# Peptides against a protein of PDB entry 4N78, part 2

Target 1, 186 residues: chain A of PDB entry 4N78
Amino acid sequence: HFQVICRLLGYQGIAVVMEELLKVVKSLLQGTILQYVKTLMEVMPKICRLPRHEYGSPGILEFFHHQLKDIVEYAELKTVCFQNLREVGNAILFCLLIEQSLSLEEVCDLLHAAPFQNILPRVHVKEGERLDAKMKRLESKYAPLHLVPLIERLGTPQQIAIAREGDLLTKERLCCGLSMFEVILT
Target 2, 155 residues: chain B of PDB entry 4N78
Amino acid sequence: MAELQMLLEEEIPGGRRALFDSYTNLERVADYCENNYIQSADKQRALEETKAYTTQSLASVAYLINTLANNVLQMLDIQASQLRRMESSINHISQTVDIHKEKVARREIGILTTNKNTSRTHKIIAPANLERPVRYIRKPIDYTILDDIGHGVKW

## One batch from the design tools (peptide; aimed at target 1 C176)

Design b1_p28_5_s4 (made by RFdiffusion4, then SolubleMPNN; its pose is not in this set)
Fold by OpenDDE base, seed 5:
Structure b1_p28_5_s4 (fold): chain B 186 residues (1-186), chain C 155 residues (1-155), chain A 28 residues (1-28)
Amino acid sequence: as target 1 above (186 residues)
Amino acid sequence: as target 2 above (155 residues)
Amino acid sequence: LTYEDILEALKETLERLKELLELLEKLE
């Protein structure tokens, strides 16, 4: 599903969606969630000491339940605050999955473009074969597919310019060194 | 343009007129030959004259048809060439627009990106200043590790 | 070639030429 979304939206569409999601997340965090957190901090027990270990796990749990009883019983926390946190979580997950899907698509595009851009895969050399000879054979095999040099030889100046720009755009992808998710987390 | 204009306005119409005149001439020749053959006491002579006139007239028609055909073909070739040039121009514009759109899109998404932290430490690196053009890392990435991921291109 | 053959061929040529002229007229 996310792959289809990435293909459908493209870079521009993804950018718009991500920007809007960031706005929503920011609004939720700085608005409702912040208010609830402030309120919770006000009602939080000022002194919450660890009970003695002699009370055992059940006693310790009961102690904390008693100390946090007012917070746990706060109905709005469960209905509104947790829902908003869920929305934020979903937005973050969405962004992560979109980025991952986009990266996969970009990698696929790069792989598909590689033969046309003089990017050769590392070939596994079987025993007895010279790596250099095999690489030379591959280079010669794919040389006719090198698009930019071909257009530079046969094309008009305008076509050459477009081909170079297209080649650059094809090579320069987000997956090569950029992350959107890191921006979302900050 | 001048050549096409000459073909359209002068050569082809002129050729058509000439061909029409040749048609009328050929009709006259046919009528003459028919009448001459019927009225002539010397049928052999009349036949030879018929052959001569027919051959001459048909040769003239053939020449005119060939000339006209060549002019029409030339006209069509020029027009086809013009259409191809127009197509090329349209394609160039289209590609330019597409590249521009892609650049805009990349700028827009670029502001939402930061450099991938190579350090394993989950330190939230402060987003690089939004105003700096996101420099694509042009380091050659070895994509061979990804060959097994997805629909691999059969090399 | 008989006279009749020549005459027939000539008539056929005239008919074809007429058709060609009509086609050329439609192209303008």
Scores: peptide ipSAE 0.145, ipTM 0.632, DockQ to the pose 0.005
OpenDDE base, seeds 1, 2, 3, 4: peptide ipSAE 0.120, 0.120, 0.115, 0.118; ipTM 0.642, 0.637, 0.636, 0.634; seeds 1, 3 fail the geometry check

Design b1_p28_8_s2 (made by RFdiffusion4, then SolubleMPNN; its pose is not in this set)
Fold by OpenDDE base, seed 4:
Structure b1_p28_8_s2 (fold): chain B 186 residues (1-186), chain C 155 residues (1-155), chain A 28 residues (1-28)
Amino acid sequence: as target 1 above (186 residues)
Amino acid sequence: as target 2 above (155 residues)
Amino acid sequence: ELKKLLEELRKLAEEAQRLGRELYEKSL
């Protein structure tokens, strides 16, 4: 689904969705969640000392449960605050998955364009074969497919310009060095 | 442009008119030949004259058709060339627009991106000793290991 | 023979007219 979304929306659509999602997340964080956190901070026990280890883990847990009883029993926390946190979490996951899917699509595009852009994969070398020789053969094989040089030789100035721009756009992808998800996390 | 206009406005219409006029003329020639043959004391001469007119008429019509056809073909070639030029122009514009749109889109999404922190992926130092591919022995997955995990009904 | 020639002339005239129409139609 995410791949389809990426294909459908393209860069522009993804950007718009991400921006809006960030707005939503921001709104949730700065609004409801913040308010609940503030409220929770107000109702938190001012003095919560660590119980003695002698009580064991169950006793310690019970102690904290008792100290935080009012918070745990706060119904709105579960219904509203946690829901908003889930929404934020889902938004984050959505962004991650979109980026991953986009990266996959971009990689596919790069791979498809590679023969036309003189980008050749490293070939497997069997024992006794020289990598350089194989690469040279491969280069020679695909040399006629090099789009930009071909158009530079045969095309009009306008076509050359378009070809260069297209080539650049094809080569420069987000997956090569950019992350949206990192921005979302900041 | 001038050539195409001349073809469209003068040569082709003129050729068509000439061809249509030839129909009328041929009919007149036929009538003349018929009457001439009937009225002539020398039937052989009249026949030869008819043959001559027939040949002339054929040649004339052939010429007219050929001329007209060539003009039409020339017109079509010019038009085809114009269409190709237009197509090229449209394609150029379209491509330019697409590139522009793509650039805009990339800028927009680019604002939402940062450089990937190239975490130095620890070079997986290939262990010097390539462990012999341990023959994957399909061990049956013992799902009983999960029996203690979760609120499953202990049967 | 004369009748044949006259008929040929008439046929030629008709054919010329037909071709003229066809060429025009293709040119439009």
Scores: peptide ipSAE 0.030, ipTM 0.712, DockQ to the pose 0.005
OpenDDE base, seeds 1, 2, 3, 5: peptide ipSAE 0.028, 0.028, 0.025, 0.027; ipTM 0.708, 0.713, 0.709, 0.704; seed 2 fails the geometry check

## One batch from the design tools (peptide; made by RFdiffusion4, then SolubleMPNN; aimed at target 1 Y11 L169 C176, target 2 I109; failed a check: the pose's geometry; its pose is not in this set)

Design b1_p29_2_s2
Amino acid sequence: MERVRSLLEELIRLRQELLARAAAAAAAA

## One batch from the design tools (peptide; aimed at target 1 E172, target 2 I109 G110)

Design b1_p30_1 (made by RFdiffusion4)
Pose (drawn by RFdiffusion4):
Structure b1_p30_1 (pose): chain A 186 residues (1-186), chain B 155 residues (1-155), chain P 30 residues (1-30)
Amino acid sequence: as target 1 above (186 residues)
Amino acid sequence: as target 2 above (155 residues)
Amino acid sequence: AEEEEEEEEEEQQELVDNALSILMTLMKLS
């Protein structure tokens, strides 16, 4: 699903969805969640020590039950507090997962562009063979496929300018050195 | 474009009227052969001149049509090439717009991004100079090696 | 000879058009 969502939205669609999800998270954190955090903070026990081991685990469980009774009995703890937090969590997971799908989408695009952009994989080296001397030979084999130099050789200035822009867009992808989840959290 | 204007404004309309002129002039020439036969004293001579005019009328109508047909074809060939150049230009405009729309979309998501500081190195990196193997040499106990450290006491 | 040169030029143009078409396809997300 995320793979399809990435393809249909594109960069502009994904960007606006992320911007809108930030507005939703802001609305919830500075809104209903903040209201309930302030309210439950007062219902909280002003102080709560961690009992020594001596008291034993059953007596510690009893002690936490009494100290946190008002939290355990709070009627809207699930229907509101947990619900709102689940929405914020899902919004964060969407941003993370959608960026991962985008990364996969971009890397595949780059793999197909590599033959037309003079990008060769490492070649096997037998005895008496140097990659330096061989990679350059392989580059000659795929020389007719190098798009930009071919158009600069036979193309019109208009065709050349359009080729250079398209070549730039093809080779520059977010997965080459950019990320978003960090900015989302910040 | 100059050859097209010449075809559309003069050569085709002109060659076309020259065809209409043939329509009117041939009906005169048909009457003249009938009159020249009637006035003629020599019926065989007047028939041979009618035949001459008939053959000439045929050669003329075929020439006028051929000339006009070549002009119409040249016009269509030029117009076909115009569409060919126009489509090429429209395609470049389309490619240019697509590049622009993409730049706008990338600019919009670029706001939500930062550098991912990732690098690549080796599993093991040996030091530039490996530790020299130091030979063992016996030497006596020396109770004076600390005399220069702090407030020593020499003996 | 002139018709052979015109055919070579048409073949070269077709290569350029194909190259541009490839770039226009690859520049976007698939």

Design b1_p30_1_s3 (made by RFdiffusion4, then SolubleMPNN; from b1_p30_1, 16 letters changed)
Fold by OpenDDE base, seed 5:
Structure b1_p30_1_s3 (fold): chain B 186 residues (1-186), chain C 155 residues (1-155), chain A 30 residues (1-30)
Amino acid sequence: as target 1 above (186 residues)
Amino acid sequence: as target 2 above (155 residues)
Amino acid sequence: SAAAAAAAQEAQQAQVDEALAILSRLMKLS
């Protein structure tokens, strides 16, 4: 599903969606969640020390339950905060999955474009064959597919400009060194 | 363009007119041959003359048709070439626009990106001093103390 | 010779157009 979404939206669509999600997340964090956190901080016990181990596990649990009783009761009453946190979480996950899917798609695109861009795969040399000979054979095999040199030779200046620009855009993909998810986490 | 215009405005219409005139001439020749055959005392000679005129007339018409056909074909080829050039021009414009749109899109998404921090996997240089893992001799927890509390089924 | 030259130019243009079309597809601009 995410792959299909990435294909359908393209870079522009993904950018728009990501921007809107960031706005929503920011709004949730700075608004409702912040208010709840502030309120919760006010009701938090000022001093919560680890009780003595002598009380045993049940006693320790009861101690913490008592100290956090008001918070638990408040949280149970106000499901809105958890829902907002869930929404934030979902948005983050969505962004992550979109980025992953986009990266995979971009890698595939780069791989498909490689033969046309004079990017030769690393040749696995079988035992006994010269690497250089195989590389030369591959170069000769793919030479007719080198689009930019072909256009540079046969095309108009305008076509050459388009080809070079297109080639550059094909090579410059987000997966090469950019992350959207890191921006979301900051 | 000048050649196409000449074909469209002069050569093809001219060829059509010539063909029409030739048709009219053929009719006249036919009438002449018919009349000549009827009036001629030597019907064999008249027939041979008719055959000669007919052959000549057919040859002329065939030539006119061929010339006209070639001109029409040439016209179509020129038009096809013009259409191909227009298509190419449109494609180039379209590609330019698409590239521009893609650049804009990439700028937009680029604002939402940061460089991937290649965490240099700090080679955890294993500290040379293999501190011998202090074998935590797990003292066996003697659970026999719990034997008295549970329903010890004396097997 | 002029017709042959024109045909050759058209063939070259067609190759360039095809190459550009492939590039456009590789960029997913279509």
Scores: peptide ipSAE 0.373, ipTM 0.752, DockQ to the pose 0.442
OpenDDE base, seeds 1, 2, 3, 4: peptide ipSAE 0.370, 0.369, 0.360, 0.368; ipTM 0.748, 0.747, 0.745, 0.740

Design b1_p30_5 (made by RFdiffusion4)
Pose (drawn by RFdiffusion4):
Structure b1_p30_5 (pose): chain A 186 residues (1-186), chain B 155 residues (1-155), chain P 30 residues (1-30)
Amino acid sequence: as target 1 above (186 residues)
Amino acid sequence: as target 2 above (155 residues)
Amino acid sequence: MGVLHEAAEEAEKEREEAEEELEEEEEEEE
């Protein structure tokens, strides 16, 4: 699903959705969640020590039950507090997962562009062979496929300018050195 | 474009009227051969001149049509090439717009991004100078090696 | 350099400036 969502939205669609999800998270954190956090903070026990081991685990469970009774009995703890938090969590997971799908989408695109952009994989080296001497030979094999230099050789200035732009767009992808989940959290 | 204007404004309309002139002149020439036969004292001579005019009328109508047909074809060939160049220009404009819309979309998501500081190194990196193997040499106990540390006492 | 890096650098500068302003406000409050 995320894979399809990435393809149909594109960069502009994904960006707006992320910007809008930030507005939703902001609306919830500074809204209903904040209201209930302030309310439950007063219902909270002002102080609560951690009992020594001596008291034993059963008596510690009884002590926490008593100290946190008002939290345990709060009627809207699930239907509101947990619900709102789940929505915020899902919004964060969407941003993370959608970025991962985009990364996969970008790296596949780059793999198909590599033949037209003079990008060769490492070649096997036998005895008496140097990669330096061989990689250059392989580059000659795929020389007719190097797009930008061919158009600069036979193309019109208009075709050349358009080729340069398109080549820049093809090789520059977010997965080459950029990320978003960090900014989302910040 | 100059050749097209010449075809559209003069050579086609002109060659076309020259055809209409043939329409009117031939009906005159048909009457003349009938009149020249009637006045003619020599019926065989007047027939041979009618034949001459018939053959000449045929050669003329075929020439006028051929000339006009070549002009119409040249016009269509030129117009076909115009559409060919125009499509090429439209395609470049289209590619340019696509590049622009993409730049706008990337700029929009670029706001939500930062550098991912990732690097690549080796599993093991040996030091530039390996530790020299130090030979063992016996030496006596020396109770004076600390005399220069702090407030020493020499003996 | 492409549009993605330019927009990212500009947005990073704005975020750093906003953080510095918040630190100054905290120091003034203290």

Design b1_p30_8 (made by RFdiffusion4)
Pose (drawn by RFdiffusion4):
Structure b1_p30_8 (pose): chain A 186 residues (1-186), chain B 155 residues (1-155), chain P 30 residues (1-30)
Amino acid sequence: as target 1 above (186 residues)
Amino acid sequence: as target 2 above (155 residues)
Amino acid sequence: SSPLHEASEEAEEEREEEEEEEEEEEEEEE
């Protein structure tokens, strides 16, 4: 699903959705969640020590039950507090997961562009062979596929300018050195 | 474009009217052969001149049509090439717009991004100078090696 | 340069300036 969502939205669609999810998270955190946090903070026990081991686990469980009784009995703890938090969590997960799908989408695109952009994988080296001397030979084999230099050789200035822009857009992808989840959290 | 204007404004309309002139001039020439036969004293001679005019009328109508047909074809060939150049230009404009729309979309998501500081190194990196193997040499106990540390006492 | 890198640098500078302003406000409050 995320894979399809990434393809249909593109960069502009994903960006707007992320910007809008930030507005939703902001609306919830500074809105209903904040209201209920302030309310439950008062219902909270002003102080609560962690009992020594001596009291034993059963008595510690009984102590936490009494000290947190008002939290446990709060009627809207699930239907509101947990619900709102779940929405915020899902919004964060969407941003993370959608970025991962985008990264997979970008890497595949780059793999198909590599033959037309003079990007060769490491080649096997037998005895008496140097990669330096061999990689250059392989580059000659795929020389007819190097797009930008071919157009600069036979193309019109208009075709050349358009080729250079398109080549730039093809090789520059977010997965090359950029990320978003960090900014989302910040 | 100049050759097209010449075809559209003069050579085609002109060659076309020259065909209409043939329409009117041939009906005159048909009457003349009938009159020249009637006035003729020599019916065989007047028939041979009618035949001459018939053959000439045929050669003329075929020539006028051929000339006009070549012009119409040249016009269509030129117009076909115009559409070929125009499509090429439209495609470049389309590619340019696509590049622009993409730049706008990338700029929009670029706001939500930062550098991912990732690097690549080796599993093990040996030091530039390996530790020298130090030989063992026996030496006596010396109770004066600390005399210069702090307030020493020499003996 | 790519629009991705330009927009990211500009947005990073704006976020750093906002953090500095918040620190200055906290110091003034203290």

